# Peptides against a protein of PDB entry 4IGA: the designs that were tried, part 5

Target 1, 116 residues: chain A of PDB entry 4IGA
Amino acid sequence: KRVLIVDDAAFMRMMLKDIITKAGYEVAGEATNGREAVEKYKELKPDIVTMDITMPEMNGIDAIKEIMKIDPNAKIIVCSAMGQQAMVIEAIKAGAKDFIVKPFQPSRVVEALNKV

## One batch from the design tools (peptide; made by RFdiffusion4, then SolubleMPNN)

Design b1_p8_8_s1 (from b1_p8_8, 5 letters changed)
Fold by OpenDDE base, seed 2:
Structure b1_p8_8_s1 (fold): chain B 116 residues (1-116), chain A 8 residues (1-8)
Amino acid sequence: as target 1 above (116 residues)
Amino acid sequence: MPATEEQL
């Protein structure tokens, strides 16, 4: 399965890329904001998206909503430091399948990838 | 199942 990684932080994209590839998944591509995420989703048609929330240009919640318009069956895993109950609820309401709070253990990401 | 519990 192919994963689109969305995060404004280069360090986090690198970390997720390492976890995803070591788990036997392919990285379809990367996006640095929600607008790029929507564009890359259209282009790459990934099987799974890892989505940050706090990003410039377009935040992760809006990106989830736009991706769900493109593909109502999209499999989006949120990965964010914004682990407050309200944000989790908002992300799930927008269409996310799972929510991983930063900082995370690699096994948590692998579990999410395997189960969505 | 999706996570619904608050974490920091």
Scores: peptide ipSAE 0.028, ipTM 0.647, DockQ to the pose 0.162
Fold by OpenDDE base, seed 4:
Structure b1_p8_8_s1 (fold): chain B 116 residues (1-116), chain A 8 residues (1-8)
Amino acid sequence: as target 1 above (116 residues)
Amino acid sequence: MPATEEQL
């Protein structure tokens, strides 16, 4: 399966790329904000998206909503420091399949990838 | 890799 990594932090994209590849997944591409995420989703049609929330240009919630308009079957795993109940609920309502709170263990990401 | 403060 191919994964689109969306995070404004280069370090986080690097970390997720390492986890994803070591778990036997392919990295389809990367995006640094929600607008790029939507564009890359259209272009690459990844099987899975890892989605940050706090990004410039377009936040992760709005990106989820836009991706879900493109593909109602999109498999989006949120990965965010914003683990508040309200944000989790909002992400799930937007269409996210899982919510991983930063900081996380790599195994938590692998479990999410395997379940969606 | 274990989680670090760089994730925040």
Scores: peptide ipSAE 0.028, ipTM 0.660, DockQ to the pose 0.054
Fold by OpenDDE base, seed 5:
Structure b1_p8_8_s1 (fold): chain B 116 residues (1-116), chain A 8 residues (1-8)
Amino acid sequence: as target 1 above (116 residues)
Amino acid sequence: MPATEEQL
């Protein structure tokens, strides 16, 4: 399966890329904000998306909503420091399949990838 | 605990 990695932090994209590839998944591409995420989703048609919330230009919640308009079957895993109950509920309501709170263990990401 | 800046 091919994964689109969405995070404004280069370090986080590097970390996720390492986890994803070591778990036997392919990286379809990267995006640094929610607008790029929507554009890359259309272009690359990934099987899975890892989605940050706090990003410039367009946040992850809005990106989830836009991707779900394009593909109601999109498989989106949120990875965010914004682990408050209200934010988790909002992400799931928007269409996310899972919510991983930063900081995370690599095994938690692998489990989420394997379940979607 | 709050997340470290490296993982924000």
Scores: peptide ipSAE 0.026, ipTM 0.653, DockQ to the pose 0.072
Fold by OpenDDE base, seed 3:
Structure b1_p8_8_s1 (fold): chain B 116 residues (1-116), chain A 8 residues (1-8)
Amino acid sequence: as target 1 above (116 residues)
Amino acid sequence: MPATEEQL
């Protein structure tokens, strides 16, 4: 399966890329904000998206909503430091399948990838 | 990879 990695932090994209590839998934591409995420989703048609929330241009919640308009069956895993109950509920309501709180263990990401 | 403050 191919994964689109969305995070404004280059370090986090690198970390997720390492986890994803070591778990046997392919990285379809990367996006640095929610607008790029929507564009890359249309272009690459990934099987899974890892989605940060706090990003410039367009936040992750809005990006989830826009991706779900494109593909109601999109498999989006949120990966965010904003693990508050309200944010988790908002992400799930927007269409996310899982929510991983930063900082995380690699096994948590792998579990999410395998289950969505 | 170890968790760092850069994850936040």
Scores: peptide ipSAE 0.028, ipTM 0.662, DockQ to the pose 0.053

Design b1_p8_8_s2 (from b1_p8_8, 6 letters changed)
Fold by OpenDDE base, seed 1:
Structure b1_p8_8_s2 (fold): chain B 116 residues (1-116), chain A 8 residues (1-8)
Amino acid sequence: as target 1 above (116 residues)
Amino acid sequence: MLASEEQL
């Protein structure tokens, strides 16, 4: 399966890329904000998206909403430091399948990838 | 690679 990685932090994208590839998944591409995420989703049609929340231009919640308009069957895993109950509820309401709180262990990401 | 404050 192919994964689109969305995070404004280059370090986090690198970390997720390492986890994803070592777990046997393919990286479809990367996006650095919510607008790029929507554009890349249209272009690449990935099987899974990892989505940060706090990003410039367009935040992850809005990106989830826009991706769900494009593909109601999109498989989106949120990866965010904003792990408050209100944010988790908002992400799930928007269409996310899972919510991983930063900082996380690689195994937590792999489990989410395998389950969505 | 394990979790760190760099993830924030």
Scores: peptide ipSAE 0.028, ipTM 0.653, DockQ to the pose 0.054
Fold by OpenDDE base, seed 2:
Structure b1_p8_8_s2 (fold): chain B 116 residues (1-116), chain A 8 residues (1-8)
Amino acid sequence: as target 1 above (116 residues)
Amino acid sequence: MLASEEQL
């Protein structure tokens, strides 16, 4: 399966890329904000998206909503430091399949990838 | 689907 990684932090994208590839998944591509995420989703048609929330240009919640318009069956895993209950509820309402709070253990990401 | 499971 192919994963689109969305995060404004280069370090986090590198970390997720390492976890995803070591788990046997392919990285379809990367996006640095929600606008790029929507564009890359259209282009790459990934099987799974890892989505940050706090990003410039377009935040992760809005990106989830736009991706769900493109593909109502999109499999989006949120990965965010914004782990408050209200944000989790908002992400679920937008269409996210899982929510991983930063900082995370690699096994948590692998579990999410395997189960969405 | 694990949407309700907030975890680190």
Scores: peptide ipSAE 0.026, ipTM 0.628, DockQ to the pose 0.150
Fold by OpenDDE base, seed 5:
Structure b1_p8_8_s2 (fold): chain B 116 residues (1-116), chain A 8 residues (1-8)
Amino acid sequence: as target 1 above (116 residues)
Amino acid sequence: MLASEEQL
């Protein structure tokens, strides 16, 4: 399966790329904000998306909503420091399949990838 | 809120 990694932090994208590839998945591409995420989703047609929330230009919640308009079957895993109850509910309501709170253990990401 | 600088 091919994964689109969405995070404004280069370090986080590097970390996720390492986890994803070591788990046997392919990295389809990267995006640094929600607008790029929507564009890359259309372009790359990934099987899975890892989605940050706090990003410039367009946040992850809005990106989830836009991707779900394009593909109601999109498999989106949120990875965010914004682990507040209200934000988790909002992400799930928008269409996310899972919510991983930063900081996280690599195994938590792998579990989420394997479930979607 | 911001998380750890190690995992942004």
Scores: peptide ipSAE 0.029, ipTM 0.669, DockQ to the pose 0.094
Fold by OpenDDE base, seed 3:
Structure b1_p8_8_s2 (fold): chain B 116 residues (1-116), chain A 8 residues (1-8)
Amino acid sequence: as target 1 above (116 residues)
Amino acid sequence: MLASEEQL
């Protein structure tokens, strides 16, 4: 399966790429904000998306909503430091399948990838 | 392991 990684932090994209590839998944591409995420989703048609929330240009919640308009069956895993109850509810309402709170263990990401 | 304050 192919994964689109969305995060404004280069370090986080690198870390997720390492986890994803070591788990036997392929990285379809990367995006640094919500607008790029929507564009890359249309272009690459990934099987799974890892989505940060706090990003410039377009935040992760809005990106989820736009991707769900394109593909109602999109498999989006949120990965964010903003693990507050309200944010989790907002992400799930927007269409996310899972929510991983930063900082995380690699096994938590692998579990999410395997289950969505 | 792969855990850092840079995980924002």
Scores: peptide ipSAE 0.029, ipTM 0.664, DockQ to the pose 0.053

Design b1_p8_8_s3 (from b1_p8_8, 5 letters changed)
Fold by OpenDDE base, seed 5:
Structure b1_p8_8_s3 (fold): chain B 116 residues (1-116), chain A 8 residues (1-8)
Amino acid sequence: as target 1 above (116 residues)
Amino acid sequence: VPASEEML
């Protein structure tokens, strides 16, 4: 399966890329903000998206909502430091399938990829 | 604060 990685932090994108590829998934592409994520989703039609929340231009919640308009069956895993109950509920309500709180263990990401 | 948290 092909994964679109969305995070404004280059370091985090690199980390996720390593985890995803070592787990046997393919990286479809990368996005650095929510607007780019929506554009890349349309272009690449990935099987899975990893989505940061706190990003410039467009945040992850809004990006989830826009992607769900494009593809109601999108498989989105949130990966964010904002693990508050309210944010988790908001992300799931928007259409996310899972929510991973930063900092995370690689196994947590792999488990999420395997389950969505 | 961990780098992953600081990057949000």
Scores: peptide ipSAE 0.033, ipTM 0.667, DockQ to the pose 0.064
Fold by OpenDDE base, seed 2:
Structure b1_p8_8_s3 (fold): chain B 116 residues (1-116), chain A 8 residues (1-8)
Amino acid sequence: as target 1 above (116 residues)
Amino acid sequence: VPASEEML
C-alpha cells in the first residue's frame, strides 16, 4: 500500500517516512500543507494519507474535507500535536479513520496503517 | 518539549 505523508514539518515527514517504509509500506509522496495534500491526493491516488492539522495555506481538517469530496473512501490517519478531544471529534467528523497524538510511538503509527 | 509538539 502507498502512503501520502502530509505535514508542514520536514522533521516529522522524515520520521513518518522512516516508520512507514520500515513497516513495509511505500511512500507515494509528501505534502507540506493542506492545499498540496489535496493536489497530491488527486495526482498520486494513495491508499492511505497521514495528515497533520496545523499547517499554513490550508489546515488538515479542511484538507480532509476536500479529499473526502474527491474520494469518499479515502483512508486518512490524522497525526497531530493538537490532541484535544474537540479536535479528535472534528477530525473524525470530517472523515478521518484514526487520530494519532504527537508525540507518538512508531508502533502506534504501524497499528493505524494496518487497521485502515 | 518534544520536537513533534513544538512543530505542531
Scores: peptide ipSAE 0.033, ipTM 0.674, DockQ to the pose 0.062
Fold by OpenDDE base, seed 4:
Structure b1_p8_8_s3 (fold): chain B 116 residues (1-116), chain A 8 residues (1-8)
Amino acid sequence: as target 1 above (116 residues)
Amino acid sequence: VPASEEML
């Protein structure tokens, strides 16, 4: 399966890329904000998206909503430091399949990838 | 934007 990695932090994208590839998945591409995420989703049609929430231009919640308009079957895993109950509920309501709170263990990401 | 536990 092919994964689109969305995070404004380069180091986080690098980390996720390492985890994803070591787990046997392919990285379809990267995006640094929600607008880029929507554009890349349209272009690449990835099987899975890892989505940060706090990003410039467009946040992850809005990106999830826009991606779900494009593909109601999109498989989106949120990876965010904003693990508050309200944010988790909002992400799930928007269409996210899982929510991983930063900081996380690599195994947690792999479990999410395998589950969706 | 906290890093992963692995990166810490």
Scores: peptide ipSAE 0.032, ipTM 0.666, DockQ to the pose 0.064
Fold by OpenDDE base, seed 1:
Structure b1_p8_8_s3 (fold): chain B 116 residues (1-116), chain A 8 residues (1-8)
Amino acid sequence: as target 1 above (116 residues)
Amino acid sequence: VPASEEML
């Protein structure tokens, strides 16, 4: 399966890319904000999306909502430091399938990828 | 944002 990685932090994108690749998944592409995420989803049509929340231009919640309009069957895994219950609920309400709180263990990401 | 190299 192909994964679109969305995070404004280059370091985090590199980390996720390493985890995703080592787990046997293909990286479809990367996006640095919610607007780019929506554009790349249309372009690449990935199987899975890892989504940060706090980003410039467009935040992850809004990006999830827009992607769900494009593809109601989108598989989105949130990866964020904003792990408050209210934020988790908001992400799930928007359409996310899972929510991983930063900092995370690589195995947690792999389990989420395998589950969705 | 912690755990993401600062970035707010």
Scores: peptide ipSAE 0.036, ipTM 0.679, DockQ to the pose 0.055; fails the geometry check

Design b1_p8_8_s4 (from b1_p8_8, 5 letters changed)
Fold by OpenDDE base, seed 1:
Structure b1_p8_8_s4 (fold): chain B 116 residues (1-116), chain A 8 residues (1-8)
Amino acid sequence: as target 1 above (116 residues)
Amino acid sequence: MLATEEQL
């Protein structure tokens, strides 16, 4: 399965890429904001998306909403420091399948990838 | 952006 990684932090994209590849998944591509995430989803048609929330240009919640308009079957895992109950509810309402709070253990990401 | 080792 192919994963699109969305995070404005290059370090976080690198970390997720390492976890994803070591778990036997392919990295379809990367995006640095929500606008790029929507564009890359259209271009690459990934099987799974990892989505940050706090990004410039377009936040992760808005990106989830736009991706769900393109593909109602999209498999989106949120990965964010904003683990408050209100944000989790908002992400799930937007269409996310799981919510991983930063900082995370690699096993938590692998479990989410396997279950989504 | 939040909760990386390099950035807030």
Scores: peptide ipSAE 0.027, ipTM 0.641, DockQ to the pose 0.053
Fold by OpenDDE base, seed 5:
Structure b1_p8_8_s4 (fold): chain B 116 residues (1-116), chain A 8 residues (1-8)
Amino acid sequence: as target 1 above (116 residues)
Amino acid sequence: MLATEEQL
């Protein structure tokens, strides 16, 4: 399966890429904001998306909503430091399949990838 | 957004 990695932080994209590839998944591509995430989803048609919330241009919640309009069956895993109950509820309501709070253990990301 | 300052 192919994964689109969405995070404004280059370090976080690098970390997720390492976890994803070591788990036997392919990286379809990367995006640095929610607008790029929507564009890359249309272009690459990934099997899974890892989605940050706090990004410039377009936040992760809005990106989830736009991706779900394109593909109602999209498999989106949120990965964010914004682990507040209200944000988790909003992400799930938008269509996310899972919510991983930063900082995370690599095993938690692998479990999410295997379950969506 | 980064999880911690240690990731910078």
Scores: peptide ipSAE 0.025, ipTM 0.629, DockQ to the pose 0.052
Fold by OpenDDE base, seed 2:
Structure b1_p8_8_s4 (fold): chain B 116 residues (1-116), chain A 8 residues (1-8)
Amino acid sequence: as target 1 above (116 residues)
Amino acid sequence: MLATEEQL
């Protein structure tokens, strides 16, 4: 399966890329904000998206909503430092399948990839 | 958003 990685932090994208590839998944591409995420989703048609929340231009919640408009079956895993209950509820309401709180263990990401 | 000092 192919994964689109969405995070404004280059370090986090590198970390996720390492985890995803070592788990036997392909990285479809990367996006650095919510606008790029929506554009790359249309272009690449990934099987899974890892989505940050706090990004410039467009945040992850809005990106989830826009992706769900174009593909209601999208498989979106949130990866965010904003692990508050309200944010988790908002992300799930927007259409996310899972929510991973930063900092995370690599095994938690692999578990999410395998289950969505 | 960054989660650890190593991510800054």
Scores: peptide ipSAE 0.027, ipTM 0.641, DockQ to the pose 0.053
Fold by OpenDDE base, seed 3:
Structure b1_p8_8_s4 (fold): chain B 116 residues (1-116), chain A 8 residues (1-8)
Amino acid sequence: as target 1 above (116 residues)
Amino acid sequence: MLATEEQL
């Protein structure tokens, strides 16, 4: 399966790329904000998206909503430091399949990838 | 890979 990694932090994209690759998944591409995420989703048609919330240009919630308009079957895993109950509910309502709170264990990401 | 402060 191919994964689109969406995060404004270069370090986080590198960390997720390492985890995803070591778990036997392919990295389809990267995006640094929600607008790029929507564009890359259209271009790459990934099987899974890892989505940050707090990003410039377009936040992760809005990116989830736009991706779900393109593909109602999109498999989006949120990965965010914004682990508050309200944010989790909002992400799930927008269409996310899972929510991983930063900081995370690599095994938590692998579990999410395997389940969506 | 360990979690670091750079995850935040």
Scores: peptide ipSAE 0.025, ipTM 0.635, DockQ to the pose 0.052

## One batch from the design tools (peptide; made by RFdiffusion4, then SolubleMPNN)

Design b1_p9_1_s1 (from b1_p9_1, 6 letters changed)
Fold by OpenDDE base, seed 4:
Structure b1_p9_1_s1 (fold): chain B 116 residues (1-116), chain A 9 residues (1-9)
Amino acid sequence: as target 1 above (116 residues)
Amino acid sequence: MEKYYDEEF
Protein backbone atom coordinates (compact mmCIF):
# COMPACT_ATOMS: atom_id res chain seq x y z
CA LYS B 1 0.00 0.00 0.00
CA ARG B 2 1.03 3.58 -0.75
CA VAL B 3 1.15 6.26 1.98
CA LEU B 4 0.94 10.04 1.63
CA ILE B 5 2.89 11.69 4.47
CA VAL B 6 1.57 15.09 5.59
CA ASP B 7 3.56 17.13 8.14
CA ASP B 8 5.05 20.64 8.08
CA ALA B 9 8.20 19.36 9.84
CA ALA B 10 10.75 17.88 7.42
CA PHE B 11 12.22 15.85 10.30
CA MET B 12 8.84 14.25 11.07
CA ARG B 13 8.26 13.42 7.39
CA MET B 14 11.69 11.77 7.30
CA MET B 15 10.96 9.71 10.43
CA LEU B 16 7.54 8.63 9.16
CA LYS B 17 9.11 7.71 5.80
CA ASP B 18 11.62 5.46 7.60
CA ILE B 19 8.87 3.76 9.66
CA ILE B 20 6.54 3.35 6.67
CA THR B 21 9.21 1.90 4.38
CA LYS B 22 10.64 -0.44 7.05
CA ALA B 23 7.09 -1.73 7.62
CA GLY B 24 6.88 -2.72 3.91
CA TYR B 25 4.71 0.20 2.73
CA GLU B 26 5.53 2.56 -0.15
CA VAL B 27 5.67 6.34 0.25
CA ALA B 28 3.35 7.79 -2.41
CA GLY B 29 4.52 11.33 -1.68
CA GLU B 30 4.82 14.11 0.87
CA ALA B 31 2.89 17.29 1.71
CA THR B 32 3.94 20.14 4.02
CA ASN B 33 0.48 21.62 4.74
CA GLY B 34 -3.22 20.76 4.44
CA ARG B 35 -3.61 22.43 1.02
CA GLU B 36 -0.74 20.41 -0.44
CA ALA B 37 -2.23 17.31 1.23
CA VAL B 38 -5.54 17.78 -0.61
CA GLU B 39 -3.73 18.44 -3.91
CA LYS B 40 -1.42 15.43 -3.47
CA TYR B 41 -4.35 13.19 -2.51
CA LYS B 42 -6.10 14.10 -5.79
CA GLU B 43 -2.89 13.56 -7.78
CA LEU B 44 -1.48 10.43 -6.14
CA LYS B 45 -4.63 8.62 -4.88
CA PRO B 46 -2.74 7.06 -1.94
CA ASP B 47 -4.13 4.11 0.00
CA ILE B 48 -3.34 5.73 3.37
CA VAL B 49 -2.60 9.26 4.64
CA THR B 50 -0.63 10.20 7.74
CA MET B 51 -1.90 13.66 8.74
CA ASP B 52 -0.44 16.25 11.08
CA ILE B 53 -2.88 18.78 12.59
CA THR B 54 -0.88 21.95 13.25
CA MET B 55 0.22 23.18 9.84
CA PRO B 56 0.32 26.53 8.02
CA GLU B 57 -2.04 27.36 5.10
CA MET B 58 -4.55 24.63 6.08
CA ASN B 59 -4.66 22.57 9.27
CA GLY B 60 -5.04 18.79 9.35
CA ILE B 61 -8.72 18.81 10.41
CA ASP B 62 -9.70 20.90 7.40
CA ALA B 63 -7.49 18.73 5.17
CA ILE B 64 -9.27 15.59 6.45
CA LYS B 65 -12.67 17.17 5.68
CA GLU B 66 -11.59 18.11 2.14
CA ILE B 67 -10.06 14.67 1.47
CA MET B 68 -13.25 12.99 2.71
CA LYS B 69 -15.24 15.04 0.17
CA ILE B 70 -12.94 13.69 -2.56
CA ASP B 71 -12.91 10.13 -1.23
CA PRO B 72 -15.37 9.11 1.53
CA ASN B 73 -13.37 5.87 1.86
CA ALA B 74 -10.06 7.67 2.57
CA LYS B 75 -7.86 6.02 5.20
CA ILE B 76 -6.44 8.85 7.31
CA ILE B 77 -4.27 8.33 10.39
CA VAL B 78 -3.70 11.50 12.40
CA CYS B 79 -0.21 11.90 13.85
CA SER B 80 -0.04 14.99 16.07
CA ALA B 81 1.39 16.47 19.25
CA MET B 82 -2.15 17.78 19.96
CA GLY B 83 -3.44 14.71 21.83
CA GLN B 84 -6.27 16.55 23.64
CA GLN B 85 -9.60 14.70 23.77
CA ALA B 86 -11.36 17.54 21.95
CA MET B 87 -8.89 17.31 19.05
CA VAL B 88 -9.24 13.51 18.86
CA ILE B 89 -13.03 13.87 18.73
CA GLU B 90 -12.78 16.53 15.99
CA ALA B 91 -10.41 14.34 13.95
CA ILE B 92 -12.74 11.32 14.24
CA LYS B 93 -15.77 13.48 13.35
CA ALA B 94 -13.86 14.78 10.31
CA GLY B 95 -13.27 11.17 9.18
CA ALA B 96 -9.91 10.04 10.65
CA LYS B 97 -9.55 6.30 11.30
CA ASP B 98 -6.92 6.62 14.02
CA PHE B 99 -5.12 9.22 16.13
CA ILE B 100 -1.46 8.84 17.13
CA VAL B 101 -0.08 11.28 19.70
CA LYS B 102 3.49 12.57 19.35
CA PRO B 103 5.90 11.42 20.66
CA PHE B 104 5.08 7.89 19.52
CA GLN B 105 6.57 4.43 19.29
CA PRO B 106 7.18 3.28 15.69
CA SER B 107 5.15 0.12 16.44
CA ARG B 108 2.10 2.34 17.09
CA VAL B 109 2.38 3.76 13.56
CA VAL B 110 2.82 0.26 12.07
CA GLU B 111 -0.24 -1.00 13.97
CA ALA B 112 -2.30 1.92 12.65
CA LEU B 113 -1.11 1.30 9.06
CA ASN B 114 -2.06 -2.39 9.35
CA LYS B 115 -5.55 -1.73 10.82
CA VAL B 116 -7.03 1.00 8.58
CA MET A 1 15.62 18.59 17.01
CA GLU A 2 13.10 16.91 19.32
CA LYS A 3 12.95 13.12 19.31
CA TYR A 4 9.36 12.33 18.29
CA TYR A 5 9.68 8.52 18.36
CA ASP A 6 10.99 5.82 20.70
CA GLU A 7 14.41 4.22 19.96
CA GLU A 8 13.00 0.65 20.03
CA PHE A 9 12.60 0.67 16.23
Scores: peptide ipSAE 0.034, ipTM 0.675, DockQ to the pose 0.056
Fold by OpenDDE base, seed 2:
Structure b1_p9_1_s1 (fold): chain B 116 residues (1-116), chain A 9 residues (1-9)
Amino acid sequence: as target 1 above (116 residues)
Amino acid sequence: MEKYYDEEF
């Protein structure tokens, strides 16, 4: 399966790329904001998306909503420092399949990838 | 700097 990594932090994208590849997944591409995420989703048609919430241009919640309009079957895993219950509920309501709170264990990401 | 807490990675 191919994963689109969406995070404004280059370090986080690198970390997720390492986890994803070591888990036997392919990285389809990267995006640094929600607008790029929507564009890259259309272009690359990834099997899975890892989605940050707090990004410039377009936040992760809006990106989830736009991706779900493109593909109602999209498999989006949120990865965010914003672990508040309200944000989790909002992300799930937008269409996310899972929510991983930062900081996270690599195993938690692998589990999410395997379950979506 | 977020640390890797999982020694498997």
Scores: peptide ipSAE 0.035, ipTM 0.661, DockQ to the pose 0.053
Fold by OpenDDE base, seed 1:
Order: sequence, then C-alpha cells, then structure tokens
Structure b1_p9_1_s1 (fold): chain B 116 residues (1-116), chain A 9 residues (1-9)
Amino acid sequence: as target 1 above (116 residues)
Amino acid sequence: MEKYYDEEF
C-alpha cells in the first residue's frame, strides 16, 4: 500500500517516511500543507494518508474534508500534537479513521497503517 | 509546528 505523508515539518515527514518504509509500505509522496495534500491526493491516489492538523495555507481538518469530497473511501490517519478531545472529535467527524497524538511510538503508527 | 522527537526512534 502507498502512503501520502502530510506535515509542515520536514523532520516529521522524515520520521513518518522511515516508519512507513520499515513497516513495508511505499511512500506515494509528501505534502507540506492541506492544499498540497488535496492536490497530491488527486495526483497520486494513495491508499492511505497521514495528516497533520496545524499547517499553513490549509489546516488538516479542512484537507480531510476536501479529500473526503473527492474520495469518500479515503483512509486518513491524523498525526498531530493537538490531542485535545475536541480536535479528535472534529477530525473523526471530518472523516479520519484514526488519531495519533504526537509524540508517538513508531508501533502506534504501524498499528494504525495495518488497521485502516 | 512542534518538533516531537521520540527517544526510542
């Protein structure tokens, strides 16, 4: 399965890329904001998306909503420092399949990838 | 925008 990685932080994209690759998934591509995420989703048609929330241009919640309009079967895993209950509820309501709070264990990301 | 480093990574 191919994964689109969405995060404004280059370090976080690198970490996720290492985890995803070591778990036997392919990295379809990367996006640095929610607008790029929507564009890359259309272009690459990934099987899974990892989605940050706090990004410039377009936040992760809005990106989830736009991706779900394109593909109602999209498999989006949120990965965010914003682990507040309200944000988790908002992400799930937008269409996310899972929510991983930063900082995370690599195993937690692998479990999410395997379950969606 | 927060850089989280996992010490086990």
Scores: peptide ipSAE 0.033, ipTM 0.672, DockQ to the pose 0.051
Fold by OpenDDE base, seed 5:
Structure b1_p9_1_s1 (fold): chain B 116 residues (1-116), chain A 9 residues (1-9)
Amino acid sequence: as target 1 above (116 residues)
Amino acid sequence: MEKYYDEEF
């Protein structure tokens, strides 16, 4: 399966890339904001998306909503420091399949990838 | 911005 990684932090994209590849998944591509995430989803048609919330240009909630309009079957895993109940509810309501709170263990990301 | 480092990666 191919994964699109979406995070504004280069170090977080690198960490997620290492986890994803070591778990036997392929990295389809990367995006640094929600606008790029929507564009890359259209282009690459990934099997899974990892999605940050707090990004410039377009936030992760709006990116989830736009991706779900393109593909109602999209498999989106949120990965964010914004683990407040209201944010988790809003992400799941937008169409996310899972929510991983930062900081996280690599095993939690692998578990999410295997379950979606 | 909190930096997350994992020595396993």
Scores: peptide ipSAE 0.034, ipTM 0.676, DockQ to the pose 0.045

Design b1_p9_1_s2 (from b1_p9_1, 5 letters changed)
Fold by OpenDDE base, seed 5:
Structure b1_p9_1_s2 (fold): chain B 116 residues (1-116), chain A 9 residues (1-9)
Amino acid sequence: as target 1 above (116 residues)
Amino acid sequence: MEIYYDENF
């Protein structure tokens, strides 16, 4: 399966890439904001998306909503430091399949990848 | 937002 990694932090994208590849998945591509994520989803048609929330240009919640309009069957895993109840609920309502709170253990990401 | 790095994974 191919994964699109979305995060404005290069460090986080690097970390997720390492986890994803070591778990036997392929990285389809990367995006640095929500607008870019929507564009890359259309272009690459990944099997899974990892999605940050707090990004410039377009936030992760809005990106989830736009991707779900494109593909109602999209498999989106949120990965965010904003683990507040309201944000988790909003992400799930938008269409996310899972919500991983930062900081996270690599095994939590692998578990999410395997289950969506 | 940034938080974790583990080169040993």
Scores: peptide ipSAE 0.035, ipTM 0.666, DockQ to the pose 0.047
Fold by OpenDDE base, seed 4:
Structure b1_p9_1_s2 (fold): chain B 116 residues (1-116), chain A 9 residues (1-9)
Amino acid sequence: as target 1 above (116 residues)
Amino acid sequence: MEIYYDENF
């Protein structure tokens, strides 16, 4: 399966790329904001998206909504420091399949990838 | 926002 990694932090994209690759998944591409995420989703048609929330240009919630318009079957895993209940609910309502709170264990990411 | 993970995978 191919994963699109979306996070404004290069460090986080690097870490996720390492986890994803070591877990046997392919990295379809990367995006640094929600607008790029939507564009890359259209272009790459990934199987899974990892999505940050707090990003410039377009936040992760709006990106989820836009991707779901394109593909109602999109598999989006949120990975965010904003683990408040309200944010989790908002992400799930937008269409996310899972919500991983930062900081995380690599196994938590792998588990999410395997289950969506 | 940059936040680490707990171990080097």
Scores: peptide ipSAE 0.035, ipTM 0.661, DockQ to the pose 0.055
Fold by OpenDDE base, seed 3:
Structure b1_p9_1_s2 (fold): chain B 116 residues (1-116), chain A 9 residues (1-9)
Amino acid sequence: as target 1 above (116 residues)
Amino acid sequence: MEIYYDENF
């Protein structure tokens, strides 16, 4: 399966790429904000998306909503430091399949990838 | 937003 990695932090994208590839998944591409994420989703048609929330241009919640409008079957895993209950609920309501709070254990990311 | 992960993977 191919994963689109969305995070404004280059370091985090690198970390997720390492985890994803070591787990046997392919990286379809990367996006640095929500607007780019929507564009890349259309372009790359990934199987899974890892989605940060706090990003410039467009936040992850709005990106989830836009992607879900394009593909109601999108498999989006949120990965964010914004782990407050209200944010988790909002992300799930928007269409996310899982929510991983930063900082995380690599196994948690792998579990999420395998579940969706 | 930037946060590390458990490197003991």
Scores: peptide ipSAE 0.033, ipTM 0.657, DockQ to the pose 0.056
Fold by OpenDDE base, seed 1:
Structure b1_p9_1_s2 (fold): chain B 116 residues (1-116), chain A 9 residues (1-9)
Amino acid sequence: as target 1 above (116 residues)
Amino acid sequence: MEIYYDENF
């Protein structure tokens, strides 16, 4: 399966790329904000998206909503430092399949990838 | 937003 990695932090994208590839998945591409994520989703048609929340231009919640309009079957895993219950609920309500709080164990990401 | 992962993997 091919994964689109969305995070404004280059280091985080690098870490996720490492985890994703070591787990046997392919990286479809990267996006640095929610607007770019929506564009890349249309372009790349990934199987899975990892989505940060706090990003410039467009936040992850809005990006989830827009991607779900494009593809109601989108498989989006949120990966965010904002782990408050309210934010988790909002992300799931928007259409996310899972929510991973930063900092995370690589195994948690792998588990999410395997289950969506 | 940046924050770390646990380096065992």
Scores: peptide ipSAE 0.031, ipTM 0.648, DockQ to the pose 0.055

